# Designs tried in a protein design run: peptides against a protein of PDB entry 5A53. Part 96

Target 1, 230 residues: chain A of PDB entry 5A53
Amino acid sequence: LVENVKQALFIPGQSCNKNLHDIMVDLSALKKPDMKRFNRKNDIHPFEDMSPLEFFSEKNDCSLMVLMTSSKKRKNNMTFIRTFGYKIYDMIELMVADNFKLLSDFKKLTFTVGLKPMFTFQGAAFDTHPVYKQIKSLFLDFFRGESTDLQDVAGLQHVISMTIQGDFQDGEPLPNVLFRVYKLKSYKSDQGGKRLPRIELVEIGPRLDFKIGRIHTPSPDMVTEAHKKP

## One batch from the design tools (peptide; made by RFdiffusion4, then SolubleMPNN)

Design b2_p12_3_s3 (from b2_p12_3, 6 letters changed)
Fold by OpenDDE base, seed 4:
Structure b2_p12_3_s3 (fold): chain B 230 residues (1-230), chain A 12 residues (1-12)
Amino acid sequence: as target 1 above (230 residues)
Amino acid sequence: MIYHVKLPEDYE
C-alpha cells in the first residue's frame, strides 16, 4: 500500500523572529518537495483556539503543520500539529535551545531533494513514555515520505537522529530531545582482501535541541479512527 | 559494517 505523502505547512506566528525564521527555512528544506510555507505572520494561539489551524489544514490540504512563535516563557517555540480529517489530532510544543546550528554552519554538501531519511532513536523512553512516543510518532510521520514496500537502498541519503538527553524519574522535568541530521557517505574499504562497505555519517544540520512544552493528546475515538487503514 | 559519525568538531 502506497500511502500518500503527508504535506507539511510551516506557519510564522505573530512573534516569529529572524532566528525562528531561519530555523523554519532549514528544517522545512528537509521536507521538500512536500512542504508549504507562509510568508506572512499569523496570529494563532493553538492551545486557546485550534479552529484557525483546522481551517489551514483543510485549505492547504496539509495534515502536518508547524507554528513558529517566541515568548519569554516559550522561546523559539515550534508547535507541531497533526490533523486527521482536517481536525486536530495532536499537538506538541518543542522549543529550540539557543545552541542551535543552521545548515550554513556546516560544510555545504549536495543532497537530492525528496529522498527518504532513515531514523535512529536513542533512549528507552521513546518506546515507553507517552510524550516521547508521541515525539517519535510525529517525526516518523513528518519525514516518512511515500511508504514503498521496496526500500531502494540507493535512495538512502539522510539519517535523522533523535536522542533523549539523559535519564529522568517520575515527576522530574522531561529531558530535551537532541535532533541531528546526517548524510551517508559510502566508502570502499579493503580489509584483508574482503571489500567491506564502510559507511560514514557526516552531520549536515540543522542541529536542534528541543525542550518539551505543552502537549495536546488525541481523543480515544480519534485514535481508533486514525489507525483504521482504508 | 562500521558506522562512524563525524561531528563538526572532528573536522577542526
Scores: peptide ipSAE 0.006, ipTM 0.391, DockQ to the pose 0.023
Fold by OpenDDE base, seed 2:
Structure b2_p12_3_s3 (fold): chain B 230 residues (1-230), chain A 12 residues (1-12)
Amino acid sequence: as target 1 above (230 residues)
Amino acid sequence: MIYHVKLPEDYE
């Protein structure tokens, strides 16, 4: 079953600032061609009223949405939303720390649009902790792209690395998730007449440290429906 | 196979 590639809609909220806009542009570039961006600010408060997002999901045929908002309490906040049947499935606030780097901060490398990234997840909590499991699921779902039968290593140009920043105990604030994007660069090193393929991962950006905010989890019924194979 | 991660610091 070739699952249709999920389309993403990036929505600047009313409080969207220049930094968030730039982050939005750069992050959304990784989702091309399966991405739409609104150019106008929209006054949406998803944790107060989800109906506008459901409307946008349906109208734009986007099962992924990212709302860009910023406040003193929730600076550089990217609310990631997934819908199922144009109804809210889950939401998570991921606030970008001030130490972010844009694509312009890295050496410009050409990349083919639409290639599926590889993922690496660092931290046991990605498999055990419900919040980090949701984050893992979200990003895998967000960037899954087309299932290219091309297992050709040549088709694998990007690696998205997600790292939980440090250990934590129950009741402690959840550590940030370090989002890094690398391009796989193959070098033919001529060592002694044997061309050993040297593979380098070159960071290409954006570099984002996500602070975890509010979360909306799906209802058990929606989970069941979303996992029903057509 | 040695994987080298080049960070931005390696290009400054």
Scores: peptide ipSAE 0.006, ipTM 0.358, DockQ to the pose 0.023
Fold by OpenDDE base, seed 3:
Structure b2_p12_3_s3 (fold): chain B 230 residues (1-230), chain A 12 residues (1-12)
Amino acid sequence: as target 1 above (230 residues)
Amino acid sequence: MIYHVKLPEDYE
């Protein structure tokens, strides 16, 4: 079963500012061509009323959504939403720290649009802790792209790295997640008269440190339905 | 540090 590529909708909230807009543009560029962006601000409060998001999901045929909002309490907040059957499956607030870097802060590298990224996850909690498991699942799902039959290894150009910032114990605040994007760059090195291919990872941006906010977890019934392979 | 690089399709 070739699962249809999930489409993402980026929504500026009423409190969206220039910085959030720039972050939205850069992050959404990684989801091309399977991405839509709204140009107008929308007054949406997903943890108060989810109905507008379900409406947008259905109207735009997007099972992934990102709402951009900012307040004193939740600065640079990216709310990631997934839907199943156009109903809210899960939500998570990821607030971007002020030390973010945009694509313009890095050397411009050419890349092919639509190639699947590779992923690396650093931190045991990505496999054991419910919140970090959700984050891992979300980002894998978000950037999965088209199932190409030919995994041409030569077509692998991007690595997304996600790192939990430090150790934590039960009951402690959840550490930030460090989001980094790298491009594989091949060099022909002349070592001893043999041209050996050298592969290097070059950071291309954006660089985002995510603080974890509010979370909506799916109902057990929705989990069961979403995992039913037809 | 050797990173185990996985593709999104490896996480079904």
Scores: peptide ipSAE 0.011, ipTM 0.395, DockQ to the pose 0.070
Fold by OpenDDE base, seed 5:
Structure b2_p12_3_s3 (fold): chain B 230 residues (1-230), chain A 12 residues (1-12)
Amino acid sequence: as target 1 above (230 residues)
Amino acid sequence: MIYHVKLPEDYE
């Protein structure tokens, strides 16, 4: 069963600013061709009323949405939304720290559009802690692209690295998630007449440090339905 | 396989 590639809709909220717009453009570029962007601001408050997002999900046939908002309390906020059957499955606020870097801040490297990135997750909590498990699931789902059986190493151009920024204990604020994008550069190093294959990771951007905000978790029933393989 | 991560600062 080739699962159809999930489409993403990027929505500027009413409070969307230039920085968020630029971040949106760069992040959505990684989702090409499977993304749509709204050019107009929409007054959406997903944690107060989810119905507009469900409407947009259905109308645009997008099971992934990213709402761009900014306030004093939630600066540079990217709300990631997933739907199942055009109903809200889960939501998470990820606020971009001010130290972000855009694609323009990096050396322009050409990459082939539509290649599936490899993911790396650093931090045990990605497998054990509910919030980080959701983040892991979200980003894997968001950037999964076409399921090609042959992850031909030759087709691997991008690595998305997600790192939990430090250790934490129960009751402590959740550390940020460091989002990094690298291009794999294969070159033959000639060291002493032996051509050794060398792979370098070159950061290509964007560089985003995500502060975790509010979370909506799916109902147990929706989890069961979403995991039913047809 | 040795992965060498080059940061933008390594190219300046």
Scores: peptide ipSAE 0.009, ipTM 0.374, DockQ to the pose 0.023

Design b2_p12_3_s4 (from b2_p12_3, 7 letters changed)
Fold by OpenDDE base, seed 2:
Structure b2_p12_3_s4 (fold): chain B 230 residues (1-230), chain A 12 residues (1-12)
Amino acid sequence: as target 1 above (230 residues)
Amino acid sequence: MIYHVKLPEDFE
């Protein structure tokens, strides 16, 4: 079953600033061609009223949404939303730390649009802790792309690395998630007449450190429905 | 096949 590629909608909130806009542009570039962006700011408060997002999900046929807002309390906040049947499935606030790097901060490398990224997750909590499990699930779902049966190694150009920044104990603030994007660069190394392919990972950006904010988890019923294979 | 992974630490 080739699941249809989930479409993403990027929504500037009313408090969206230039930095967030730039982050939005760069992050959304990784989701091309399966991405839409609103050019206008929308006054949406998803943790107060989710109905506008459900409306946008349905109207734009997007099961993924990212709301860009910024305040003193929630600076550079990217609210990631997933819908199922155009109803809110889950939400998570991921605030981008000020040390972010844009694509323009890296050497411009051409990449083919639409190639599925590989993922690496660093931190045991991605498999055990409910919040990090949600983050892992979200990003896998967000960037899953077309399931090409042909893992043509030639088609593997991107690695998205997500790292939990340090250890934490119960009751402590959740460490940031370090989001990094790498491109596989193949070098023909001529060593001793045998061309050994040398593969290097080159960071291409964006570089984002996500501080975890508010979370909405799906109802058990919605989880069951979302996992029903058609 | 020698994979040279340049870690983020190499770019800081």
Scores: peptide ipSAE 0.000, ipTM 0.353, DockQ to the pose 0.025
Fold by OpenDDE base, seed 1:
Structure b2_p12_3_s4 (fold): chain B 230 residues (1-230), chain A 12 residues (1-12)
Amino acid sequence: as target 1 above (230 residues)
Amino acid sequence: MIYHVKLPEDFE
């Protein structure tokens, strides 16, 4: 089954500022060519009314959306939305901390457009805790490129790393998720006449620390339908 | 179902 690559739509909200715009540009660059961006601000409040997002999903044929908003309570907020059959499947607010770094803050390295990232997840909660399981699922789904059975290992250029910032107990605030992007750099190391391929990870950005906000979870019926293999 | 994650600001 050739799963069609999911298309992403980036939407600036009315409260979108310059910082969020820059973050949007850099994050969306990792989703090229399977990405659209709106140039105009849209007044959307997804946790109050989801209908505008469902309309945009259908009109643009995008099953992934990111809404950029900012308020005093939810500063630098990226709302990630997934749809199934152009209906809202799930949503999560991820607020970018002020210590973010843009691609311009790192040494410019060339990217081949359309290559699939590798993923690393650090923290047991990514497999056990419902919120972190949703985050893991979302990012895997968001950056999953063309499902070619051919793991063209030669096509692996970058790693997306997601780390839960510290341990937490039940009832405590959920730790931030540290989003990092690395490029694989191959060096020919001359060690003892054997050219062993040395692979180094070089951070390329963006660097984002996500604070977790509000979450919408899918209905059990939608989960069942979304997991049905065609 | 909407889960309201309590933000650290909600504990202050």
Scores: peptide ipSAE 0.026, ipTM 0.547, DockQ to the pose 0.030
Fold by OpenDDE base, seed 3:
Structure b2_p12_3_s4 (fold): chain B 230 residues (1-230), chain A 12 residues (1-12)
Amino acid sequence: as target 1 above (230 residues)
Amino acid sequence: MIYHVKLPEDFE
């Protein structure tokens, strides 16, 4: 089953500023060619009224959306939205900490657009805690790209690393998620007369630390329907 | 061919 590649729509909210716009541009570059960006600000409050997002999902044929907003309470807020049948499936607010780095802060490396990234997840909670399970599912779904049957090792270019920042107990605030992007760099090493390929990971950006905000979880009925349709 | 992948500290 060739799953249709999920398209992403990036939406600047009314409170979107230059920093959020730059973050949007850099993060969306990783989703090319399966990405659309709006150039105009849209006044959307997804936790108050989801209907505008459902409208945009249907009109743009995008099952993934990212809304960029910023306020004193929710600074540098990226709301990630997934839809199923153009209805809201789930939402999560991920606020970017001020220590972010853009692609311009790293050494420019050439990369092929549209290659499927590899993923690493650090922290047991990604497999056990409902919120981190949702984050893991979201990012895997968001960046999965085209399922090329030929896992040509030559096609493995990027690694997305997601790390839970520290341990936490039940009832404590949820730690941030550290988002990092690396490129695989192959070197020919002459060790002992055998040219063994050496692979190194080089950070390429963006570098984002996500603070977890509000969450909308799918209804049990929507979960059942989403699992029935591959 | 055994590929030795060096993971940065962010992967440890």
Scores: peptide ipSAE 0.006, ipTM 0.372, DockQ to the pose 0.030
Fold by OpenDDE base, seed 5:
Structure b2_p12_3_s4 (fold): chain B 230 residues (1-230), chain A 12 residues (1-12)
Amino acid sequence: as target 1 above (230 residues)
Amino acid sequence: MIYHVKLPEDFE
């Protein structure tokens, strides 16, 4: 079953600033061609009223949404929203730290649009801790792209790396998630007359350190229904 | 065919 590629809608909130706009442009470029961007600011407060997001999900046929807002308490906030049947499934606030790098900060590398990235997750909590499990699920779902059976190494050009920044104990603030994007560069190294294929990971951006904010978790009923789809 | 993979940690 070729699952239809989930479409993403990027929404500038009322408090969206230039930095968030630039981040939005760069992050959404990784989701091309399966993304839409609004050019106008929208006054949406997803943790107060989710109805506008459900409306946008249905109207734009997007099951993925990213709301760009910024406040003193939640600076450079990217709220990632997933819908199921155009109803809110889950939400998570990921605030971008000020040390972010845009695509323009890296050497411009040509990449083919629409190729599925490989993911790497560093940190055991991605498999055990509910919040990091949600983040893992979200990003896998967000960038899954076309289900090509042949993950032919020849078609792999991007690696998205997500790292939990350090260890943490119960009751401690959740460490940031380090989001990095690499391009696979294959080159032939001539060592001793044997052409050994060498693969290097070259960072291409954007570079984002995500601070975890508020979370909306799906109801048990919605989880059950979402998993029934093959 | 042995691929030498340079990990991101190798560039820091």
Scores: peptide ipSAE 0.006, ipTM 0.383, DockQ to the pose 0.026

Design b2_p12_4_s1 (from b2_p12_4 with T5Y I10L)
Fold by OpenDDE base, seed 5:
Structure b2_p12_4_s1 (fold): chain B 230 residues (1-230), chain A 12 residues (1-12)
Amino acid sequence: as target 1 above (230 residues)
Amino acid sequence: DYFDYERDVLFF
Protein backbone atom coordinates (compact mmCIF):
# COMPACT_ATOMS: atom_id res chain seq x y z
CA LEU B 1 0.00 0.00 0.00
CA VAL B 2 1.53 3.27 -1.10
CA GLU B 3 0.73 5.59 1.77
CA ASN B 4 -0.86 8.75 0.44
CA VAL B 5 1.32 11.81 0.87
CA LYS B 6 0.44 13.50 4.13
CA GLN B 7 -1.04 16.94 3.67
CA ALA B 8 0.02 19.82 5.89
CA LEU B 9 -2.19 22.65 7.10
CA PHE B 10 -0.56 25.86 8.30
CA ILE B 11 -2.74 27.78 10.71
CA PRO B 12 -2.08 31.33 11.88
CA GLY B 13 -3.07 31.60 15.52
CA GLN B 14 -4.56 34.72 17.01
CA SER B 15 -1.13 35.94 18.10
CA CYS B 16 0.57 35.25 14.76
CA ASN B 17 2.88 38.11 13.78
CA LYS B 18 4.68 39.15 10.60
CA ASN B 19 7.85 37.21 11.41
CA LEU B 20 5.91 34.02 12.01
CA HIS B 21 3.93 34.59 8.85
CA ASP B 22 7.14 34.94 6.86
CA ILE B 23 8.60 31.82 8.49
CA MET B 24 5.36 29.98 7.73
CA VAL B 25 5.51 30.98 4.07
CA ASP B 26 9.12 29.87 3.71
CA LEU B 27 8.77 26.59 5.59
CA SER B 28 5.52 25.72 3.82
CA ALA B 29 7.21 26.27 0.47
CA LEU B 30 9.27 23.16 1.22
CA LYS B 31 6.05 21.18 1.62
CA LYS B 32 4.53 22.17 -1.73
CA PRO B 33 2.38 20.89 -3.35
CA ASP B 34 1.09 19.04 -0.27
CA MET B 35 0.35 22.13 1.78
CA LYS B 36 -2.60 24.34 2.66
CA ARG B 37 -2.50 27.67 4.47
CA PHE B 38 -5.24 29.53 6.22
CA ASN B 39 -5.32 33.25 5.56
CA ARG B 40 -7.34 34.09 8.65
CA LYS B 41 -6.20 33.94 12.23
CA ASN B 42 -7.80 31.29 14.40
CA ASP B 43 -8.01 31.41 18.17
CA ILE B 44 -6.64 27.95 18.95
CA HIS B 45 -4.97 26.82 22.14
CA PRO B 46 -4.05 23.19 21.45
CA PHE B 47 -2.75 22.38 24.94
CA GLU B 48 -6.05 23.57 26.41
CA ASP B 49 -8.49 22.25 23.81
CA MET B 50 -7.47 20.00 20.94
CA SER B 51 -10.95 19.73 19.39
CA PRO B 52 -10.55 22.65 16.93
CA LEU B 53 -7.43 21.01 15.48
CA GLU B 54 -9.18 17.67 15.13
CA PHE B 55 -11.99 19.48 13.35
CA PHE B 56 -9.56 21.15 10.95
CA SER B 57 -7.72 17.88 10.37
CA GLU B 58 -10.93 16.17 9.31
CA LYS B 59 -12.42 19.04 7.30
CA ASN B 60 -9.22 19.69 5.35
CA ASP B 61 -8.03 16.07 5.20
CA CYS B 62 -4.70 17.08 6.73
CA SER B 63 -2.81 14.77 9.07
CA LEU B 64 -0.10 17.39 9.63
CA MET B 65 -0.75 20.82 11.09
CA VAL B 66 1.41 23.74 12.15
CA LEU B 67 -0.05 26.39 14.43
CA MET B 68 1.73 29.76 14.43
CA THR B 69 1.53 31.66 17.74
CA SER B 70 3.68 34.14 19.63
CA SER B 71 3.72 35.35 23.22
CA LYS B 72 6.30 36.64 25.68
CA LYS B 73 6.67 33.14 27.12
CA ARG B 74 6.49 31.31 23.78
CA LYS B 75 7.88 33.66 21.15
CA ASN B 76 7.73 32.59 17.50
CA ASN B 77 6.09 29.32 18.45
CA MET B 78 5.42 26.71 15.80
CA THR B 79 3.24 23.97 17.24
CA PHE B 80 3.60 20.89 15.08
CA ILE B 81 0.62 18.55 15.28
CA ARG B 82 0.11 15.11 13.82
CA THR B 83 -3.23 13.37 13.67
CA PHE B 84 -4.22 9.77 13.17
CA GLY B 85 -7.79 9.12 12.09
CA TYR B 86 -8.27 12.87 12.54
CA LYS B 87 -7.49 12.54 16.26
CA ILE B 88 -4.47 14.18 17.82
CA TYR B 89 -1.52 11.79 17.75
CA ASP B 90 1.24 14.07 19.03
CA MET B 91 2.12 17.73 19.41
CA ILE B 92 5.34 19.63 19.96
CA GLU B 93 6.08 23.31 20.39
CA LEU B 94 9.16 24.48 18.50
CA MET B 95 9.97 28.13 19.13
CA VAL B 96 12.05 29.86 16.47
CA ALA B 97 14.95 31.85 17.89
CA ASP B 98 15.35 35.49 16.84
CA ASN B 99 18.43 34.72 14.72
CA PHE B 100 16.30 33.09 12.01
CA LYS B 101 16.97 33.68 8.32
CA LEU B 102 14.37 33.67 5.57
CA LEU B 103 14.76 32.41 2.01
CA SER B 104 15.21 36.04 0.95
CA ASP B 105 18.35 36.24 3.10
CA PHE B 106 20.06 33.65 0.90
CA LYS B 107 21.01 33.59 -2.75
CA LYS B 108 17.85 32.80 -4.65
CA LEU B 109 18.22 29.34 -6.09
CA THR B 110 15.55 27.76 -8.20
CA PHE B 111 14.43 24.35 -7.07
CA THR B 112 11.91 21.88 -8.41
CA VAL B 113 8.75 21.72 -6.34
CA GLY B 114 7.85 18.34 -4.89
CA LEU B 115 11.30 16.77 -4.69
CA LYS B 116 11.91 14.78 -1.53
CA PRO B 117 14.61 16.17 0.74
CA MET B 118 17.35 14.06 2.18
CA PHE B 119 17.63 14.32 5.95
CA THR B 120 20.72 14.36 8.11
CA PHE B 121 20.52 14.19 11.89
CA GLN B 122 23.46 15.19 14.05
CA GLY B 123 23.35 14.17 17.69
CA ALA B 124 23.05 10.78 19.35
CA ALA B 125 19.97 11.92 21.25
CA PHE B 126 17.92 11.73 18.03
CA ASP B 127 18.12 7.96 18.46
CA THR B 128 18.01 7.68 22.25
CA HIS B 129 16.11 10.57 23.86
CA PRO B 130 12.29 10.40 23.58
CA VAL B 131 11.82 14.10 22.75
CA TYR B 132 14.44 14.13 20.02
CA LYS B 133 13.10 10.83 18.70
CA GLN B 134 9.73 12.52 18.37
CA ILE B 135 11.30 15.49 16.56
CA LYS B 136 13.14 13.17 14.18
CA SER B 137 9.98 11.19 13.51
CA LEU B 138 7.95 14.36 13.02
CA PHE B 139 10.26 15.95 10.46
CA LEU B 140 10.77 12.73 8.54
CA ASP B 141 7.00 12.30 8.45
CA PHE B 142 6.37 15.94 7.58
CA PHE B 143 8.72 16.06 4.58
CA ARG B 144 8.56 12.44 3.44
CA GLY B 145 6.68 13.39 0.27
CA GLU B 146 5.87 10.81 -2.33
CA SER B 147 7.31 7.41 -1.51
CA THR B 148 9.29 7.02 -4.67
CA ASP B 149 11.17 3.74 -4.31
CA LEU B 150 13.89 5.16 -6.48
CA GLN B 151 15.70 7.70 -4.46
CA ASP B 152 17.26 8.44 -7.78
CA VAL B 153 20.43 10.30 -6.84
CA ALA B 154 19.49 12.38 -9.86
CA GLY B 155 16.42 13.50 -7.94
CA LEU B 156 18.36 14.65 -4.90
CA GLN B 157 18.04 18.40 -4.83
CA HIS B 158 18.21 19.43 -1.22
CA VAL B 159 19.28 18.30 2.21
CA ILE B 160 17.62 19.19 5.47
CA SER B 161 20.09 19.11 8.34
CA MET B 162 18.92 18.87 11.92
CA THR B 163 21.55 19.29 14.64
CA ILE B 164 21.21 19.16 18.40
CA GLN B 165 23.07 22.23 19.64
CA GLY B 166 25.60 20.73 22.02
CA ASP B 167 25.69 18.01 24.62
CA PHE B 168 23.37 17.88 27.59
CA GLN B 169 22.94 15.89 30.76
CA ASP B 170 19.82 14.53 32.36
CA GLY B 171 17.90 17.27 34.11
CA GLU B 172 19.38 20.05 31.97
CA PRO B 173 17.31 22.08 29.52
CA LEU B 174 17.10 20.41 26.15
CA PRO B 175 19.42 22.03 23.60
CA ASN B 176 17.96 23.72 20.56
CA VAL B 177 17.59 21.91 17.27
CA LEU B 178 19.33 23.68 14.42
CA PHE B 179 17.30 23.39 11.22
CA ARG B 180 19.25 24.06 8.02
CA VAL B 181 18.35 23.59 4.37
CA TYR B 182 20.97 23.08 1.68
CA LYS B 183 20.82 22.68 -2.05
CA LEU B 184 23.20 20.26 -3.69
CA LYS B 185 25.19 21.83 -6.48
CA SER B 186 27.12 19.61 -8.82
CA TYR B 187 30.10 21.23 -10.45
CA LYS B 188 31.87 19.61 -13.34
CA SER B 189 35.51 20.14 -12.49
CA ASP B 190 37.46 19.92 -15.75
CA GLN B 191 40.68 19.29 -13.88
CA GLY B 192 42.90 16.91 -15.85
CA GLY B 193 40.45 15.26 -18.25
CA LYS B 194 38.69 13.19 -15.59
CA ARG B 195 35.47 14.96 -14.73
CA LEU B 196 35.33 14.42 -11.02
CA PRO B 197 31.88 15.54 -9.96
CA ARG B 198 32.31 18.09 -7.23
CA ILE B 199 29.26 18.39 -5.03
CA GLU B 200 28.82 21.49 -2.93
CA LEU B 201 26.19 22.31 -0.37
CA VAL B 202 24.71 25.76 -0.61
CA GLU B 203 22.49 26.95 2.21
CA ILE B 204 19.18 28.13 0.79
CA GLY B 205 17.14 28.69 3.94
CA PRO B 206 15.16 29.06 5.93
CA ARG B 207 17.56 28.91 8.86
CA LEU B 208 15.71 28.11 12.06
CA ASP B 209 16.96 27.39 15.57
CA PHE B 210 14.18 25.58 17.40
CA LYS B 211 13.76 25.85 21.13
CA ILE B 212 11.73 22.92 22.42
CA GLY B 213 8.53 23.75 24.30
CA ARG B 214 5.54 21.72 25.42
CA ILE B 215 4.98 18.20 24.15
CA HIS B 216 1.96 15.95 23.86
CA THR B 217 2.83 12.30 23.39
CA PRO B 218 0.46 9.71 21.96
CA SER B 219 -1.18 7.06 24.07
CA PRO B 220 0.31 3.57 23.76
CA ASP B 221 -2.93 2.42 22.15
CA MET B 222 -2.73 5.11 19.50
CA VAL B 223 0.90 4.23 18.80
CA THR B 224 -0.13 0.64 18.22
CA GLU B 225 -2.99 1.63 15.91
CA ALA B 226 -0.86 4.10 13.95
CA HIS B 227 1.76 1.42 13.25
CA LYS B 228 -0.74 -1.20 12.16
CA LYS B 229 -0.28 -1.64 8.48
CA PRO B 230 -3.63 -2.12 6.88
CA ASP A 1 27.84 24.54 13.00
CA TYR A 2 28.31 20.84 13.67
CA PHE A 3 27.32 19.96 10.13
CA ASP A 4 30.21 18.72 8.02
CA TYR A 5 29.27 18.12 4.42
CA GLU A 6 32.05 15.64 3.74
CA ARG A 7 31.35 13.69 6.89
CA ASP A 8 27.59 13.96 7.03
CA VAL A 9 26.55 13.80 3.37
CA LEU A 10 29.33 12.53 1.12
CA PHE A 11 30.43 9.56 3.19
CA PHE A 12 26.93 8.48 4.32
Scores: peptide ipSAE 0.000, ipTM 0.340, DockQ to the pose 0.053
Fold by OpenDDE base, seed 4:
Structure b2_p12_4_s1 (fold): chain B 230 residues (1-230), chain A 12 residues (1-12)
Amino acid sequence: as target 1 above (230 residues)
Amino acid sequence: DYFDYERDVLFF
């Protein structure tokens, strides 16, 4: 089954600032060509009313959305939304820490647009804790390209790394998720007549540390419907 | 073409 690549819509909220705009531009660049961005601010409060997002999902044919907002309580907030049948499936607030780095902070490397990244997840909670399972599922879904069996190895240029920052116990605040992007660089090493390919990971940005905010989980019925393979 | 809430709902 060739699943159509999910399209993403990036939405500046009313409180979107220059920093969030720059983060939006850089993160959305990783989703090209399967990405749309609004140029105008939109007054959307998804945890108060989800209807505007469902409307945007349908009108733009986007099953992925990212809302950019900032307040004193939720600074540099990226709300990630997924829809199923243009209805809200899940939402999660990920607030970008002030130590972020943009693509301009790294050495510009050429990359092919539209190549599927590989993912690495560091932290046992990505497989056991419901919030981190949702984050893992979200990012895998967000950057899932066309499932073409043949192009996976020859087209590997990017690695997205997601790390849970430290251990935590029940009742403690959830650790941040460290988002890093690397380019694979292949070198021919001539060591003693054996040409072994040397692969190096070069960070290309953006560098984002995500603090976890509010979460909306899908209804059991929506989970069942979304997992029905056509 | 893209849908803009401010443009397409609030102003139109």
Scores: peptide ipSAE 0.015, ipTM 0.533, DockQ to the pose 0.021; fails the geometry check
Fold by OpenDDE base, seed 3:
Structure b2_p12_4_s1 (fold): chain B 230 residues (1-230), chain A 12 residues (1-12)
Amino acid sequence: as target 1 above (230 residues)
Amino acid sequence: DYFDYERDVLFF
């Protein structure tokens, strides 16, 4: 059974500002056509009451949600939520650092909507540390896209790079995750009269440095149910 | 099944 493509819902919180809105628009553009956005602000506090998110998951048939909020303590906060059976599976706060770049800050390159990105992960902790394993799982799940047999190497146009910013020890604050998006560009290089195809990665944006905030992990029972093959 | 890394996304 090929699982249907997971739909994402982007929700401006009550404290959503222009910068967060712009970040939301640019990040959600990478999830087209499998994305919905709310145009109005919603007063949601997911770590106090998760019920409104479960309601939105069911009513919009979205198993992925992103809530945009900003405060002095949690500036430019994107709370990523996953649901299973319209119940909260996991949540993670990822705060965007002030050095972000939007799609408008890069040279616009045309791309086909709906193609799956390739992922690169830099940092051993993505495979060993529970928080970074959750981040890896989340982003892979978020950008999975449509499974077409035609999306072999010929359909690859995007690379999403995620890098842990430096080493850390137990008990230290978790380093930021550097999120970068590239397009594959093919060049015809004339070297010595032979046209050799050269492929280069061109950054297209957005450029986001994520600071890790609060986390909600699934219950062992929900993990077991979510991994049961029908 | 909720998500399978090897099945669903290309890594390099």
Scores: peptide ipSAE 0.005, ipTM 0.397, DockQ to the pose 0.694; fails the geometry check
Fold by OpenDDE base, seed 1:
Order: C-alpha cells, then sequence, then structure tokens
Structure b2_p12_4_s1 (fold): chain B 230 residues (1-230), chain A 12 residues (1-12)
C-alpha cells in the first residue's frame, strides 16, 4: 500500500504579521511539493469553532493544516492541525520564540525539493510524556512524505532535529522544543588513500524554539479508526 | 475537550 502523501495547508489568521508570514514561507518550503498556502487572512479561532478548518481540509484535500496567529498572550502562534476524514483529529499550539532565524540568516544552500528528512529526537519525554509524544507524532506525520521502500541513503539530504530544552518535573512548565534543520554535506576526504566520505551537518534553517500552548487530543474512538489500516 | 497548558498546568 503506497500511502498517499499527506498534503499541508498553511493559513494566515486575521492576526498574522510579517514575522509569522516569513516563518510560514520558510517552514512550508520544507513541505514542497505537498503544500498549499493561502494569501488571504482568515478569521479562524480553532479552539472556539473547528468547523472552518474542517471545511478547508475537505475543500483543499489537506489532512495537515497550520494556522498562523499572534496575540499578546499567544505571540507568533502556529496551530498545527491534523484531520481524519476531514474531521479534526488533533491540534497543538506551538508559539515561536523571538530568537527565531529564517533561511536568509544562514548560508544559502541548494536543496532538492521533495526529499524526505531524517528526524532526530532528543529528550526521553518524547517517548513517555503525552504532549511530547503528540509533538513527535505530528512532526513525523507532517514531513514523512512518500513511503518509498528504498530509503535510499543517496536521497538523504536533510536532518530535522527536535530537542526538549532541559529537564522538568511533573507540574512544572513544559520546556520548549528546539526545532533545527541541517543539510548533510559530504566531503571527499582523501586521508592516506582511504577515501572515507566525511559527512558534516550544516544548519540551514529555519531555527525555531517552540513554546507549547493549548492541545486538542483525539477521542479514543477516532484513534482506533485512524490506526485501522485500510 | 482540550488541554490548555496555561489552565491545566500553570494555573492549577
Amino acid sequence: as target 1 above (230 residues)
Amino acid sequence: DYFDYERDVLFF
């Protein structure tokens, strides 16, 4: 079963600003060609009414959505939404900290569009804590691309690193998730006649520190249905 | 139902 690549829709909210627009452009570039962007602002409040997002999911045939909003309480907020059967499955608010860096802040490296990133997760909570498990699941699902049996090592160009910023105890504020993107650069090192390919990771951006906000979790019934392989 | 981090973790 070739799983169809999930399509993403990027939606500027009514409060979308220049910074969020720039972040949207850079992050969506990593999802090409499986991405659509709206140019018009839409007044959507997903934690008050989910119906507009379900409508957009169906009309655009997108099971992934990202809503860009900003307020004093929730500055630079990216709401990540997944749908199942064009109904809301889960949602999570990830607020971008002010220390973000765009692709333009790094040395411009050419990359091939449509190559799957490799993921690395740093922090035990990605496997144990329900919120971080959802984040891990979301980003893997968002960037998984076409299930090709041949994960051709030759096709690996990008690494996405996600790190939980520090340790935390139960009841403490959840640490930020550090989002980093690297390109694999192969160097032909001629050391003593053994051509060992030296691989270096070069950061290419964007650089985003995500503060965790509100979360909508799926119903147990919807989890069961979503895990049913057709 | 939704989990609100500010409500459910920071204010409780």
Scores: peptide ipSAE 0.014, ipTM 0.500, DockQ to the pose 0.029

